# Ledger of designs, part 196: peptides against a protein of PDB entry 6D0Y

Target 1, 225 residues: chain A of PDB entry 6D0Y
Amino acid sequence: ETEDHLESLICKVGEKSACSLESNLEGLAGVLEADLPNYKSKILRLLCTVARLLPEKLTIYTTLVGLLNARNYNFGGEFVEAMIRQLKESLKANNYNEAVYLVRFLSDLVNCHVIAAPSMVAMFENFVSVTQEEDVPQVRRDWYVYAFLSSLPWVGKELYEKKDAEMDRIFANTESYLKRRQKTHVPMLQVWTADKPHPQEEYLDCLWAQIQKLKKDRWQERHIL

## One batch from the design tools (peptide; made by RFdiffusion4, then SolubleMPNN)

Design b2_p28_1_s4 (from b2_p28_1, 9 letters changed)
Fold by OpenDDE base, seed 4:
Structure b2_p28_1_s4 (fold): chain B 225 residues (1-225), chain A 28 residues (1-28)
Amino acid sequence: as target 1 above (225 residues)
Amino acid sequence: SSFDEALQKVANGVIKLPPPPSPPPFFP
């Protein structure tokens, strides 16, 4: 395959085809695997790029990475490392939307058997541990809790199935923090939905409530968060 | 696995996630 052709294949995966998406992804994974000896760096860069720039294809690319990882674990590892680096860079650049998205992407990689559940739990433990940091802005604490909670729709079920005790601990720590944190009543940080009668809540508290409900519903998502 | 190692490095603080220099926006 040529470099340009690889780019085309990667960018266009998931588009309308006569074949199933699953078949196309499996086929592409095979092509990419075969081309890794010659184009590993390019493929890595491409996958990282599309993972970041095409959020609408999150599950497509996590699945693709999962399939590719099953074929080449080393590449999968390099990909995850690259994504972690990108997460750091995103945070440094104040690109919070990208950062959160990357956490969600990594979260979904657990479902794709790329990232082990214990490792993701460890990451979330690290995130929630930020709430225990002293002499830091609350917004930092809030953000990491947000990043954790907002990623649970993608991975909460898997993590609780495999690491329930650890997850319960994280939840307890999160709850404790949310109870003791200072709450602001800025309208832009409040959630009000017309379709569901509920009082206006601070966003993080609202998100917590949503996640609690999701957990109660055994991680069967019934509505878009 | 290399995946686990990467995440573990973050978890262990070897790879530190920087604090946001400005307040991150919250979007529902």
Scores: peptide ipSAE 0.031, ipTM 0.578, DockQ to the pose 0.030
Fold by OpenDDE base, seed 5:
Structure b2_p28_1_s4 (fold): chain B 225 residues (1-225), chain A 28 residues (1-28)
Amino acid sequence: as target 1 above (225 residues)
Amino acid sequence: SSFDEALQKVANGVIKLPPPPSPPPFFP
């Protein structure tokens, strides 16, 4: 009965209410904290599930986790570890769209003070380092670059504010890779855009250009990437 | 923190992420 109640509360957060979203999130965080001694595993699983399955509520759940982490730091750590495990499982299962979303979710957790900026930078360094691997398919290199670049709209501002030198290094490495990579073997990385200089562009090059513009605009997003 | 340590392990290559198999992933 209590477990079902928790599930309902977690799943319905952010729905229309007489109270503000912030108030509801704070209230829910308090309820969850109080129930951790008895239902930690269940709450952890529920949060991981909704984080994975309800991408439309990304900011709501990252904020909730942030509030909960402020109350119970150890639980926040366990949550992040669970999400990392899920990321690995998604990759093993060839669920690459889910994997990318999970990286974005983790990225936004930096803004919610759950993940430290240096740790996220280190993860992105690891991703971009894949471009230097030998005897691997280019698609592997491309995917990790994509995962990095596509996550920057959520966390680029924070990372550059705290780790600008390290980020510049990652950007330089990314740019170098993009210049030397083969484009003929990745036809699926082509997109058709009517409003760009090239009606048909290589997706990673297009994404790179968008991120460069975003960076130039001080990470103020003017359009949905 | 334990989660930062986990991320560091990934960064250090202790925890490896698997390569994407063929066919390649779909990009939005």
Scores: peptide ipSAE 0.023, ipTM 0.594, DockQ to the pose 0.035; fails the geometry check
Fold by OpenDDE base, seed 1:
Structure b2_p28_1_s4 (fold): chain B 225 residues (1-225), chain A 28 residues (1-28)
Amino acid sequence: as target 1 above (225 residues)
Amino acid sequence: SSFDEALQKVANGVIKLPPPPSPPPFFP
C-alpha cells in the first residue's frame, strides 16, 4: 500500500461498507501489519493522529489497535508509548481537554487488551495521589480526580473485575478528598440518569455521585461523556 | 471561582498543572 492509500484506509474505517465493521477492522489490521516493514512510522503517526482528532471513532480505533496489537505486540507497545507521550505533552501544554480524552482512549485500550489493567490502575493511583500533594492549587487536585472519574465509564468495569481491592482503595482516597475539599456550586450534569436528577451539587460531587451510581448499576451507562 | 472557571484558567495556561510521574505501562 502507498502512504496515501494507508491514510485513506485508516481515516475511512467504520464508514458504510458491504462488510461488517468487525470484518473491515480485521482486514485493515492485516493490511497494516503487512505494511509495517515499509511504513511503520507513517502508520504509527496516522493511528496516533486519528486517535487524537476523531473522538467520535474512539471505539473503532481502539479496536483496530487491539487487533493490530494481537498481530504485532511490539507495534502495539510503540503505539501506546506514543499515546502516553502525547498525553504528557498535552498536560505540559495545558491542553486538558485533549488530555482527558487521551486518558479515556487509553482506558478503552484496556478493554481491547492493549494495556494491562494493572497499568491503568497504577495510572489512576498516580492521578489520585495528586490529592495528597501539599502547597498546590486545589484545581490541580480537582483536575486529576476529574480525569480519573471521567474515564471510569470506559474502564471501570474491567478494573473492578480484575483489581477490585486496588480500585476500592482509589475510591476511598477519592471520597476522602472530595469530603475535605473546598466546594462551589456549579451546574449539574445528568449523563447517566436523566430520570433521577441529582441535588444541586458541586461539579465533582455530582460526578462522583454519578460514578457511584454507575458502579452500583454494574457500569452500564446510558450516555457517554 | 467555580470548578469550571478554574479549569478554564488551567486550559488557558494561567494555572499550570504539571503531570505526576507515570509508571510504564504493562502490556498483556
Scores: peptide ipSAE 0.036, ipTM 0.544, DockQ to the pose 0.026
Fold by OpenDDE base, seed 2:
Structure b2_p28_1_s4 (fold): chain B 225 residues (1-225), chain A 28 residues (1-28)
Amino acid sequence: as target 1 above (225 residues)
Amino acid sequence: SSFDEALQKVANGVIKLPPPPSPPPFFP
């Protein structure tokens, strides 16, 4: 296949078809696997691009990567490495929305058997450990907590099923930080939405409450965060 | 999301965040 054809296939996956999405993804994974010897770098770049730029297709592309990883675990590893590089670059560029999304994407890769649950737990432990750093701005501490909490809708169930004790520790540390952080002088972080359960609350407190509810609901999402 | 937007506004105006630690291991 040509590079342009591969781009078309990757970008259009999940569109309306006579076949199931699963079948289409399996088929595409087969095509991509066959073309890896000739187009690995292109395929890798394309997958990273769509993973980054098409958040509405998050689960489609994580599933695709999962299927590819099952066929070629080396490629799965290279993809994860590329995504981590992108995460680092996003942070350096102050693209924090992209960075958070990338963490969510990586989180969902746990569900697709690309990233091990213990590894994701370790990442979140590292994130929350930032709250213990000295001589750093609170915004740094807040961001890593936010990145952690924001990712739990995608992976919280899996992580609690496999690493409940570790997750509880992370939650305890998070709660402790949220109680002690400064929030009175951060009005711009308040959520001004009447339709949300926690209107006019500070964004991290609001998110925390939502995640606690999600956890209570056994990680069955009833509404978009 | 509204949370992401709020975070973006704050973070962009304050500091650049260092990257997280090394990537997690993938399934072999």
Scores: peptide ipSAE 0.034, ipTM 0.672, DockQ to the pose 0.027

Design b2_p28_2_s1 (from b2_p28_2, 17 letters changed)
Fold by OpenDDE base, seed 4:
Structure b2_p28_2_s1 (fold): chain B 225 residues (1-225), chain A 28 residues (1-28)
Amino acid sequence: as target 1 above (225 residues)
Amino acid sequence: PIPVLLDELRAEAERRKAELLAKLPKVN
């Protein structure tokens, strides 16, 4: 495969095709695996790019990375490292919209067997620990809580199945923070669409309630109104 | 194996795509 062809294949996966998405993903994973010896850097860059810039294909690309990771475990690690670097860069640039998406993407990679549950728990522990820091603006603290909570629909089930005690501690810390924080609304941190179920509530309180309900409903997203 | 992974991941991905992403605002 040529570099241009690889770009085309990666960018167009999930689009209308004569074959099923499953077949296309399996095929593409095989192609990419075969070309890693020659085009690893290019493939890595391409995957990072589409993972960051094509949110409409989140589940497609997390699945692709999962398949590729299953074929080449080392590459999966390199991809995660690259994504973590990008997350850090986004945070440094105060690009919270990109950052939260990256957290969600990484969260779904747990389901794709790319990121271990304990690693994701550790990440969320780090996020929630920001709420305990003295010299951090509340807007930033709120964002980390938002990033954590808003990612749980993707990964909460898996994390509680694997690390229930640790997750309970994170939840307790989150609840404690939410109770003591000053109530405010930041448009940048909108959680739901215009038809959110609790528009009268503060956005993080609303999200917290939704996540608690989701947890109670065994992490079935269809129960979220 | 990869076929099993594909089935599991695809099923889960479709569930999340249909049930969750539509409820969240666009970020990019």
Scores: peptide ipSAE 0.023, ipTM 0.597, DockQ to the pose 0.030; fails the geometry check
Fold by OpenDDE base, seed 2:
Structure b2_p28_2_s1 (fold): chain B 225 residues (1-225), chain A 28 residues (1-28)
Amino acid sequence: as target 1 above (225 residues)
Amino acid sequence: PIPVLLDELRAEAERRKAELLAKLPKVN
């Protein structure tokens, strides 16, 4: 496959097809695997790009990466490393919208057996630990809490099943921070869409309440009130 | 809107999991 064709294949996966999504993903995984010797870097970049820019296809691409990882474990590792690097770069650039989608993507990679649950827990521990730092603006501390909480719809169940004690600690620290932080109007980051954030008072408190309800419902798919 | 968004996010994730995760071996 040519580089241009690879881009087309990756970007269009999950669209309407005569074949099942499963078969399409398996087929694409095979194509990409075969092209790794020649186009590994390009494929990595493409997958990273769609992970950042196409939140509506998040689970499609995490599944694709899961399939690739199953076939080529080394590539899976390299992809995760690339995603982590991209996340760090996004954070350094204060690109919060991009960063949050990366965190969610990484979160769902746990479900796809690409990232171990303990590793994701450790990441979230690191996120919440930022709330204890003295030389970090509250807006940044708030974002780390937001990134953590807003990723739980994807991975909260899995993390609590495997690391309940650690998750409880993270929740306790989060709750403590939310109680002591300043209650001011801050830009609310988009959860589903890539739209511009809007100023909103106590958006983290609202999110926290919703996540608490979700947790109470054992992360079951029920309407959140 | 936050409750609705979370519901949508969860629904999307769970739908894909149910359909596709069975094909993925535990390699990590």
Scores: peptide ipSAE 0.019, ipTM 0.567, DockQ to the pose 0.040
Fold by OpenDDE base, seed 1:
Structure b2_p28_2_s1 (fold): chain B 225 residues (1-225), chain A 28 residues (1-28)
Amino acid sequence: as target 1 above (225 residues)
Amino acid sequence: PIPVLLDELRAEAERRKAELLAKLPKVN
Protein backbone atom coordinates (compact mmCIF):
# COMPACT_ATOMS: atom_id res chain seq x y z
CA GLU B 1 0.00 0.00 0.00
CA THR B 2 1.02 3.57 -0.57
CA GLU B 3 1.40 6.22 2.08
CA ASP B 4 -1.63 8.04 0.77
CA HIS B 5 -3.69 4.93 1.00
CA LEU B 6 -2.65 4.35 4.59
CA GLU B 7 -3.55 7.90 5.44
CA SER B 8 -6.97 7.44 3.93
CA LEU B 9 -7.56 4.20 5.78
CA ILE B 10 -6.53 5.62 9.12
CA CYS B 11 -8.46 8.85 8.75
CA LYS B 12 -11.66 7.20 7.60
CA VAL B 13 -11.86 4.31 10.02
CA GLY B 14 -15.04 4.33 12.04
CA GLU B 15 -16.99 6.13 9.37
CA LYS B 16 -19.93 4.74 7.44
CA SER B 17 -19.17 1.25 6.20
CA ALA B 18 -20.84 -1.95 5.14
CA CYS B 19 -18.78 -3.75 7.75
CA SER B 20 -18.88 -3.55 11.51
CA LEU B 21 -16.58 -1.26 13.41
CA GLU B 22 -14.95 -4.32 14.90
CA SER B 23 -14.22 -5.77 11.51
CA ASN B 24 -12.87 -2.51 10.19
CA LEU B 25 -10.63 -1.94 13.17
CA GLU B 26 -9.26 -5.45 13.15
CA GLY B 27 -8.72 -5.28 9.44
CA LEU B 28 -6.95 -1.97 9.66
CA ALA B 29 -4.78 -3.18 12.50
CA GLY B 30 -3.72 -6.07 10.32
CA VAL B 31 -2.97 -3.81 7.39
CA LEU B 32 -0.95 -1.45 9.53
CA GLU B 33 0.99 -4.27 11.11
CA ALA B 34 1.85 -5.67 7.71
CA ASP B 35 3.00 -2.29 6.47
CA LEU B 36 5.12 -1.40 9.48
CA PRO B 37 8.30 -2.73 7.86
CA ASN B 38 7.87 -0.24 5.04
CA TYR B 39 5.96 2.62 6.61
CA LYS B 40 6.59 2.49 10.34
CA SER B 41 7.46 6.14 10.72
CA LYS B 42 4.59 7.29 8.57
CA ILE B 43 2.07 5.12 10.38
CA LEU B 44 3.33 6.34 13.71
CA ARG B 45 2.97 9.95 12.65
CA LEU B 46 -0.47 9.38 11.21
CA LEU B 47 -1.75 7.72 14.35
CA CYS B 48 -0.36 10.49 16.51
CA THR B 49 -1.96 13.06 14.26
CA VAL B 50 -5.43 11.58 14.27
CA ALA B 51 -5.17 10.96 17.99
CA ARG B 52 -4.67 14.68 18.46
CA LEU B 53 -6.91 16.15 15.81
CA LEU B 54 -9.98 13.93 15.76
CA PRO B 55 -11.46 13.99 19.26
CA GLU B 56 -14.77 12.66 17.96
CA LYS B 57 -13.00 9.40 17.19
CA LEU B 58 -11.14 9.07 20.47
CA THR B 59 -12.44 5.63 21.36
CA ILE B 60 -12.01 4.40 17.82
CA TYR B 61 -8.35 5.26 17.69
CA THR B 62 -7.57 4.14 21.21
CA THR B 63 -9.12 0.81 20.30
CA LEU B 64 -7.15 0.68 17.07
CA VAL B 65 -3.95 1.33 18.97
CA GLY B 66 -4.95 -1.34 21.43
CA LEU B 67 -5.38 -3.86 18.65
CA LEU B 68 -2.14 -2.83 17.04
CA ASN B 69 -0.32 -2.96 20.34
CA ALA B 70 -1.51 -6.52 20.79
CA ARG B 71 -0.02 -7.37 17.41
CA ASN B 72 3.16 -5.37 17.78
CA TYR B 73 3.99 -4.44 21.32
CA ASN B 74 7.09 -2.51 20.38
CA PHE B 75 5.18 -0.26 18.05
CA GLY B 76 2.54 0.30 20.67
CA GLY B 77 5.23 1.40 23.03
CA GLU B 78 6.65 3.77 20.48
CA PHE B 79 3.22 5.25 19.98
CA VAL B 80 2.76 5.85 23.68
CA GLU B 81 6.17 7.43 23.86
CA ALA B 82 5.28 9.70 20.98
CA MET B 83 2.06 10.71 22.66
CA ILE B 84 3.84 11.46 25.91
CA ARG B 85 6.32 13.60 24.02
CA GLN B 86 3.44 15.41 22.40
CA LEU B 87 1.83 15.98 25.77
CA LYS B 88 5.04 17.46 27.09
CA GLU B 89 5.34 19.67 24.06
CA SER B 90 1.76 20.84 24.44
CA LEU B 91 2.31 21.70 28.06
CA LYS B 92 5.52 23.50 27.27
CA ALA B 93 3.73 25.50 24.61
CA ASN B 94 0.85 26.25 27.00
CA ASN B 95 -1.54 24.47 24.68
CA TYR B 96 -3.77 23.31 27.48
CA ASN B 97 -6.68 22.29 25.30
CA GLU B 98 -4.56 19.83 23.37
CA ALA B 99 -2.84 18.72 26.53
CA VAL B 100 -6.03 17.85 28.37
CA TYR B 101 -7.31 15.93 25.37
CA LEU B 102 -4.08 13.99 25.19
CA VAL B 103 -4.47 13.08 28.85
CA ARG B 104 -7.96 11.80 28.12
CA PHE B 105 -6.65 9.85 25.16
CA LEU B 106 -3.94 8.29 27.26
CA SER B 107 -6.54 7.54 29.91
CA ASP B 108 -8.63 5.58 27.46
CA LEU B 109 -5.54 3.70 26.33
CA VAL B 110 -5.60 2.12 29.77
CA ASN B 111 -8.96 0.62 28.94
CA CYS B 112 -7.54 -0.63 25.67
CA HIS B 113 -4.72 -2.42 27.45
CA VAL B 114 -2.02 -0.19 26.03
CA ILE B 115 -1.07 1.63 29.21
CA ALA B 116 -0.92 -0.15 32.54
CA ALA B 117 -3.19 1.12 35.27
CA PRO B 118 -0.28 1.72 37.66
CA SER B 119 1.38 3.92 35.07
CA MET B 120 -1.72 6.02 34.69
CA VAL B 121 -2.10 6.28 38.44
CA ALA B 122 1.47 7.46 38.63
CA MET B 123 0.75 10.10 36.02
CA PHE B 124 -2.23 11.35 37.98
CA GLU B 125 -0.20 11.33 41.16
CA ASN B 126 2.30 13.54 39.42
CA PHE B 127 -0.47 15.84 38.24
CA VAL B 128 -2.04 16.25 41.64
CA SER B 129 1.36 16.66 43.27
CA VAL B 130 1.65 19.94 41.40
CA THR B 131 -0.92 21.31 43.82
CA GLN B 132 1.68 21.01 46.54
CA GLU B 133 4.28 23.07 44.73
CA GLU B 134 4.73 26.57 46.07
CA ASP B 135 6.31 28.07 42.98
CA VAL B 136 3.44 27.10 40.68
CA PRO B 137 0.57 29.53 40.09
CA GLN B 138 -2.91 28.44 41.02
CA VAL B 139 -4.07 28.51 37.41
CA ARG B 140 -1.53 25.82 36.61
CA ARG B 141 -2.39 23.81 39.69
CA ASP B 142 -6.04 24.06 38.73
CA TRP B 143 -5.30 22.77 35.26
CA TYR B 144 -3.60 19.63 36.51
CA VAL B 145 -6.51 18.92 38.80
CA TYR B 146 -8.87 19.55 35.93
CA ALA B 147 -6.88 17.25 33.67
CA PHE B 148 -7.05 14.54 36.29
CA LEU B 149 -10.72 14.86 37.17
CA SER B 150 -11.93 15.33 33.61
CA SER B 151 -10.18 12.13 32.56
CA LEU B 152 -11.87 9.98 35.16
CA PRO B 153 -15.03 9.42 33.12
CA TRP B 154 -12.83 7.35 30.81
CA VAL B 155 -10.64 5.51 33.24
CA GLY B 156 -11.85 6.01 36.80
CA LYS B 157 -13.49 2.62 37.00
CA GLU B 158 -10.42 0.77 35.82
CA LEU B 159 -8.08 2.65 38.10
CA TYR B 160 -10.20 2.11 41.18
CA GLU B 161 -10.53 -1.56 40.37
CA LYS B 162 -6.78 -1.94 40.11
CA LYS B 163 -5.41 0.74 42.45
CA ASP B 164 -8.14 1.80 44.84
CA ALA B 165 -5.83 2.76 47.69
CA GLU B 166 -3.65 4.93 45.50
CA MET B 167 -6.67 6.55 43.90
CA ASP B 168 -8.14 7.32 47.29
CA ARG B 169 -4.94 9.10 48.23
CA ILE B 170 -5.10 11.12 45.04
CA PHE B 171 -8.70 12.00 45.77
CA ALA B 172 -7.85 13.04 49.29
CA ASN B 173 -5.09 15.29 48.05
CA THR B 174 -7.40 16.72 45.42
CA GLU B 175 -10.11 17.42 47.95
CA SER B 176 -7.65 19.07 50.26
CA TYR B 177 -6.44 21.32 47.49
CA LEU B 178 -9.93 22.25 46.37
CA LYS B 179 -10.84 23.28 49.88
CA ARG B 180 -7.86 25.53 50.37
CA ARG B 181 -7.58 27.09 46.93
CA GLN B 182 -8.99 30.46 46.06
CA LYS B 183 -12.29 30.08 44.29
CA THR B 184 -15.32 31.98 43.10
CA HIS B 185 -18.74 31.16 44.46
CA VAL B 186 -21.16 30.48 41.65
CA PRO B 187 -23.90 27.94 41.08
CA MET B 188 -22.55 24.49 40.32
CA LEU B 189 -25.08 23.66 37.67
CA GLN B 190 -24.16 25.80 34.71
CA VAL B 191 -23.14 25.51 31.11
CA TRP B 192 -19.81 23.76 30.95
CA THR B 193 -17.48 23.17 28.04
CA ALA B 194 -14.17 21.39 27.82
CA ASP B 195 -12.93 23.67 25.07
CA LYS B 196 -11.42 26.34 27.27
CA PRO B 197 -7.74 27.10 27.48
CA HIS B 198 -7.91 27.22 31.25
CA PRO B 199 -10.48 25.72 33.54
CA GLN B 200 -12.63 28.22 35.35
CA GLU B 201 -12.57 28.15 39.12
CA GLU B 202 -16.27 27.41 39.37
CA TYR B 203 -15.89 24.44 37.07
CA LEU B 204 -13.48 22.61 39.34
CA ASP B 205 -15.87 22.53 42.25
CA CYS B 206 -18.68 21.47 39.98
CA LEU B 207 -16.57 18.83 38.30
CA TRP B 208 -15.39 17.56 41.66
CA ALA B 209 -18.96 17.16 42.82
CA GLN B 210 -19.92 15.29 39.68
CA ILE B 211 -16.91 13.01 39.85
CA GLN B 212 -17.67 12.25 43.47
CA LYS B 213 -21.17 11.25 42.45
CA LEU B 214 -19.78 9.11 39.67
CA LYS B 215 -17.43 7.47 42.12
CA LYS B 216 -20.23 6.86 44.59
CA ASP B 217 -22.16 5.21 41.80
CA ARG B 218 -19.15 2.95 41.34
CA TRP B 219 -18.51 4.47 37.94
CA GLN B 220 -21.64 2.88 36.52
CA GLU B 221 -23.08 4.11 33.27
CA ARG B 222 -25.97 6.14 34.59
CA HIS B 223 -27.08 9.72 34.42
CA ILE B 224 -25.56 12.07 36.95
CA LEU B 225 -28.02 14.63 38.30
CA PRO A 1 -23.61 20.97 31.55
CA ILE A 2 -21.02 18.83 33.30
CA PRO A 3 -23.40 16.02 34.23
CA VAL A 4 -24.48 15.55 30.64
CA LEU A 5 -20.95 15.59 29.37
CA LEU A 6 -19.81 13.05 31.91
CA ASP A 7 -22.62 10.73 30.95
CA GLU A 8 -21.91 11.07 27.27
CA LEU A 9 -18.20 10.57 27.65
CA ARG A 10 -18.62 7.56 29.87
CA ALA A 11 -21.21 6.00 27.63
CA GLU A 12 -19.12 6.56 24.54
CA ALA A 13 -16.10 4.94 26.10
CA GLU A 14 -18.04 1.89 27.17
CA ARG A 15 -20.09 1.37 24.03
CA ARG A 16 -17.36 1.71 21.46
CA LYS A 17 -14.79 -0.46 23.21
CA ALA A 18 -16.85 -3.22 24.76
CA GLU A 19 -16.88 -5.60 21.84
CA LEU A 20 -13.21 -5.18 21.11
CA LEU A 21 -11.69 -5.21 24.57
CA ALA A 22 -12.25 -8.93 24.87
CA LYS A 23 -9.80 -9.41 22.04
CA LEU A 24 -7.01 -7.53 23.76
CA PRO A 25 -4.61 -9.06 26.24
CA LYS A 26 -4.83 -7.87 29.80
CA VAL A 27 -2.03 -5.58 30.91
CA ASN A 28 -2.99 -5.60 34.56
Scores: peptide ipSAE 0.021, ipTM 0.563, DockQ to the pose 0.039
Fold by OpenDDE base, seed 3:
Structure b2_p28_2_s1 (fold): chain B 225 residues (1-225), chain A 28 residues (1-28)
Amino acid sequence: as target 1 above (225 residues)
Amino acid sequence: PIPVLLDELRAEAERRKAELLAKLPKVN
């Protein structure tokens, strides 16, 4: 395969096909694996790019990476490292929107057996620990809590199944922070859990309520407006 | 809009991951 062809294959996966998505992903994983000896760096860059730029295909590409990781564990590790570097770069550049998406992507990689649950727990512990930092803007503290909470729809079930005690500690710390933080006027979200509508409230408090409900419902996802 | 997307992505993930779990044994 040429580099251009690989780009096309990666970018178009998940589009209309005569075959199932799963079959297409497995096929693509095989193609990419075969081309790693010649195009490893290019493939790595392409995957990082689509992982960053195509949020609508998040689950498709996490699955693809999972399949590749199963075929080539070292490549999977290199991909994770690249994504972590990208996350750090985004944070350094104050690109919070990209950063939060990357956290969600990494979260779903747990479901794809690319990232271990304990590793993700450790990441979230680090995030929530920011709330204890001194002399930092509240926006920083808020973002890390947001990044944690907003990623739980993807990985909360898995993390609680494997690390319930650790997750409970993170939740306790999060709750404590939310109680003491200063609330300001921000765009409010109205989130509806099927039969329990949430009133308009401050976005982090609202998100917290949503996640608490998800947790209570054993992480069964419901409609979000 | 973003919340809706998140919900859809989450639901899609859960459906597909279950089908592919057996193929993904290696974890970093």
Scores: peptide ipSAE 0.026, ipTM 0.607, DockQ to the pose 0.041

Design b2_p28_2_s3 (from b2_p28_2, 20 letters changed)
Fold by OpenDDE base, seed 1:
Structure b2_p28_2_s3 (fold): chain B 225 residues (1-225), chain A 28 residues (1-28)
Amino acid sequence: as target 1 above (225 residues)
Amino acid sequence: PIPVLLEELEKTAKELEEELLKNLPDVL
């Protein structure tokens, strides 16, 4: 296959087809595996690109990577490494929105058995450990907490099922930090009722409350924002 | 993930390199 054809296949997966999405993903994984000897670098770049730029297809591409990882374990590793490098690059470029999305993508890769749960726990431990750093801007501490909390909708269930004690420790550390940090209150982005108005909260406090609720609901998402 | 395909993905997860994990916070 040509490089252009590979690009087309990767970019169009999940779109309207005569076959099921599952069948298309399995088929594409097979095609990509077969072409790795000739187009490894191109395929790697394409997958990283779509993973980064097409958030609407997050689940499709995490699943595809999962299937490909199962077929070619080494390539799966290279993909994860590339994504971590991209995350670092995003942070260096102060592209924090992309960075947080990449963390979410990596989080969903845990669900696809590309990244082991203990590894993701370790990543989040490292993130939350930033809150203990001295002589650093609070914005740095806040961002890593935000990255952690905002990724939990995608991986919290899996991590608590496999590493509940470690996750509880991370939560305790997060809670401790949130209690002691300086707060700037902003309007809460939630539907309110006249009888139960939502108070203004700082954005991390708001997110924390949402995650606590999600955890209480056994990680079943019920809100449409 | 696509739920129906999860069974095919079982036991294929990777451990992330320790160096990658530890050095990531230093970037910000």
Scores: peptide ipSAE 0.106, ipTM 0.749, DockQ to the pose 0.023
Fold by OpenDDE base, seed 4:
Structure b2_p28_2_s3 (fold): chain B 225 residues (1-225), chain A 28 residues (1-28)
Amino acid sequence: as target 1 above (225 residues)
Amino acid sequence: PIPVLLEELEKTAKELEEELLKNLPDVL
């Protein structure tokens, strides 16, 4: 495969095809595996790029990485490391929207058996531990809580199934922080049903309520957060 | 994820080193 062809294959996976998505992903994983000896760096860069820039295909690419990780264990590790580096770079660049998405992507990689659940729990423990830091801006604390909570729709079920006690501890710490933090009441763009209006809430409080509901519903999404 | 493709891939999950994870908060 040429580099241009690989780019096309990676970018277009999940688009309309005569074959099933599953078949296409399996096939692409095989192609990429075969080309790793010659194009590892290119493939790594391409996967990182589409993972970062095509959020609508999150589950497609996490699945692809999962398949590829199974075929080449070391490459899967390199990919995860690259994504974490990208997360750090996004944060340094103050690209917080990209950063939170990358955390979500990493979270879904747990479901794809690329990242071990205990490692993701550890990551979230580290995030929430920021709330205990002294002499730091609240925006820092808020962001890590936001990143944690915003990722739970993707990975909360898996983490609670495997690390319920640790997750409960993280939740308790999060709740404690949310109760004591300074509230910023700004207009929020929320979509509510006419039959059940909701009061406007601060964004983290709102998200917390949504996550609590999701947890109560056993992590089954019935509505878009 | 697409579940049908991932049923037998649990053993492939990476244990991330603590060092890799703990320094993430330092960048914000």
Scores: peptide ipSAE 0.280, ipTM 0.850, DockQ to the pose 0.023
Fold by OpenDDE base, seed 3:
Structure b2_p28_2_s3 (fold): chain B 225 residues (1-225), chain A 28 residues (1-28)
Amino acid sequence: as target 1 above (225 residues)
Amino acid sequence: PIPVLLEELEKTAKELEEELLKNLPDVL
């Protein structure tokens, strides 16, 4: 394979084909594995790029990485390390939307057996531990709680199946923080509906309520959050 | 993930390096 051909294959996976998506992913994983001895660096860069820039294909690329990880364990490790570096870079650049998406991507890699559940739990423990920091802006504390909660639709089920006690502790700490944090009043975005006017809930409180409902429903999504 | 392929991927998950995880909150 040439570098240009690899780029085309990686970017176009999941598009309309005569074959099933599963067959295409297995085939592509085989091609990429065979080309790692010659094009490892290029393949790594390409996968990081599409993982970051094509959020609509999140599950396609997490699955592809899962297949590659099973074939080449070391490459899977290098990919995860690269994604963590990208997350740090996004935060340093104040690209918070990219950062939260990268956390979601990493979360779905747990489902693809690329990242172990205990490692993701440890990451979330570190995030929620920021709420205990002194003399820091509340926006810092709020963002890490947001990143944690926003990722649970992708990984909450798996983490509770594997590490329920640890997750309960994280939830308790999160709840405690949400009760004591300062809340801001947002102007009411009232939709003209026949429903009784209700005050707009603060965004983290709203997200918390959504996640609590998701947890109660055994992580079965009724709608995309 | 794509469910039909997940059964083939079991037991390949990695533990992340402790240094990578612990240093992440310090970025902000």
Scores: peptide ipSAE 0.100, ipTM 0.746, DockQ to the pose 0.022
Fold by OpenDDE base, seed 2:
Structure b2_p28_2_s3 (fold): chain B 225 residues (1-225), chain A 28 residues (1-28)
Amino acid sequence: as target 1 above (225 residues)
Amino acid sequence: PIPVLLEELEKTAKELEEELLKNLPDVL
């Protein structure tokens, strides 16, 4: 495959096709794997780009990366590292919307067996530990809690299945922080559409309530539209 | 992930480098 063709293939995966999405992803994974020796850097950059810029295709690209990681472990590692670097860059640039999405993407990579559950737990432990920092703006504390909570719809089930005790600790710390933080009333922030409306609350309190409900529902999104 | 393909994936998950994890909070 030429570099231009690879770009087209990667960008267009998941679009309407005569073949199943699964077949297309498997085929693309095979093509990319075969071309890694010649185009690794290009493929890496392309995947990072589409992963970052096409949130509507999150599950498509996480699955694709999962398939690639299973075939080429080193490439999967390089991809994860690149995404983490991008997360850091997004934060440095104060692009918080991109940053939180990248955390979600990384979270779904756990489901795709690209990132180990313990590693994601460790990441979230580090996030929530920010709530214990002294003499820092609350917005910093709030953001890391938000990043954690807003990612749980994608990975909460897996993390609780493998690291329930650690997750409970993180939840306890989060709850403690939410109780003691200064609350400013802002519009509701929903991670997903629910069948029932939520009362108007501060956005983190609202999100916390949503996540607790999701947890209670065993991380099943049956009623989430 | 796409469920059908997820079943085909080997559990080849990465352990993230500790440095990468610990340094994330420092950027905000």
Scores: peptide ipSAE 0.119, ipTM 0.758, DockQ to the pose 0.023; fails the geometry check

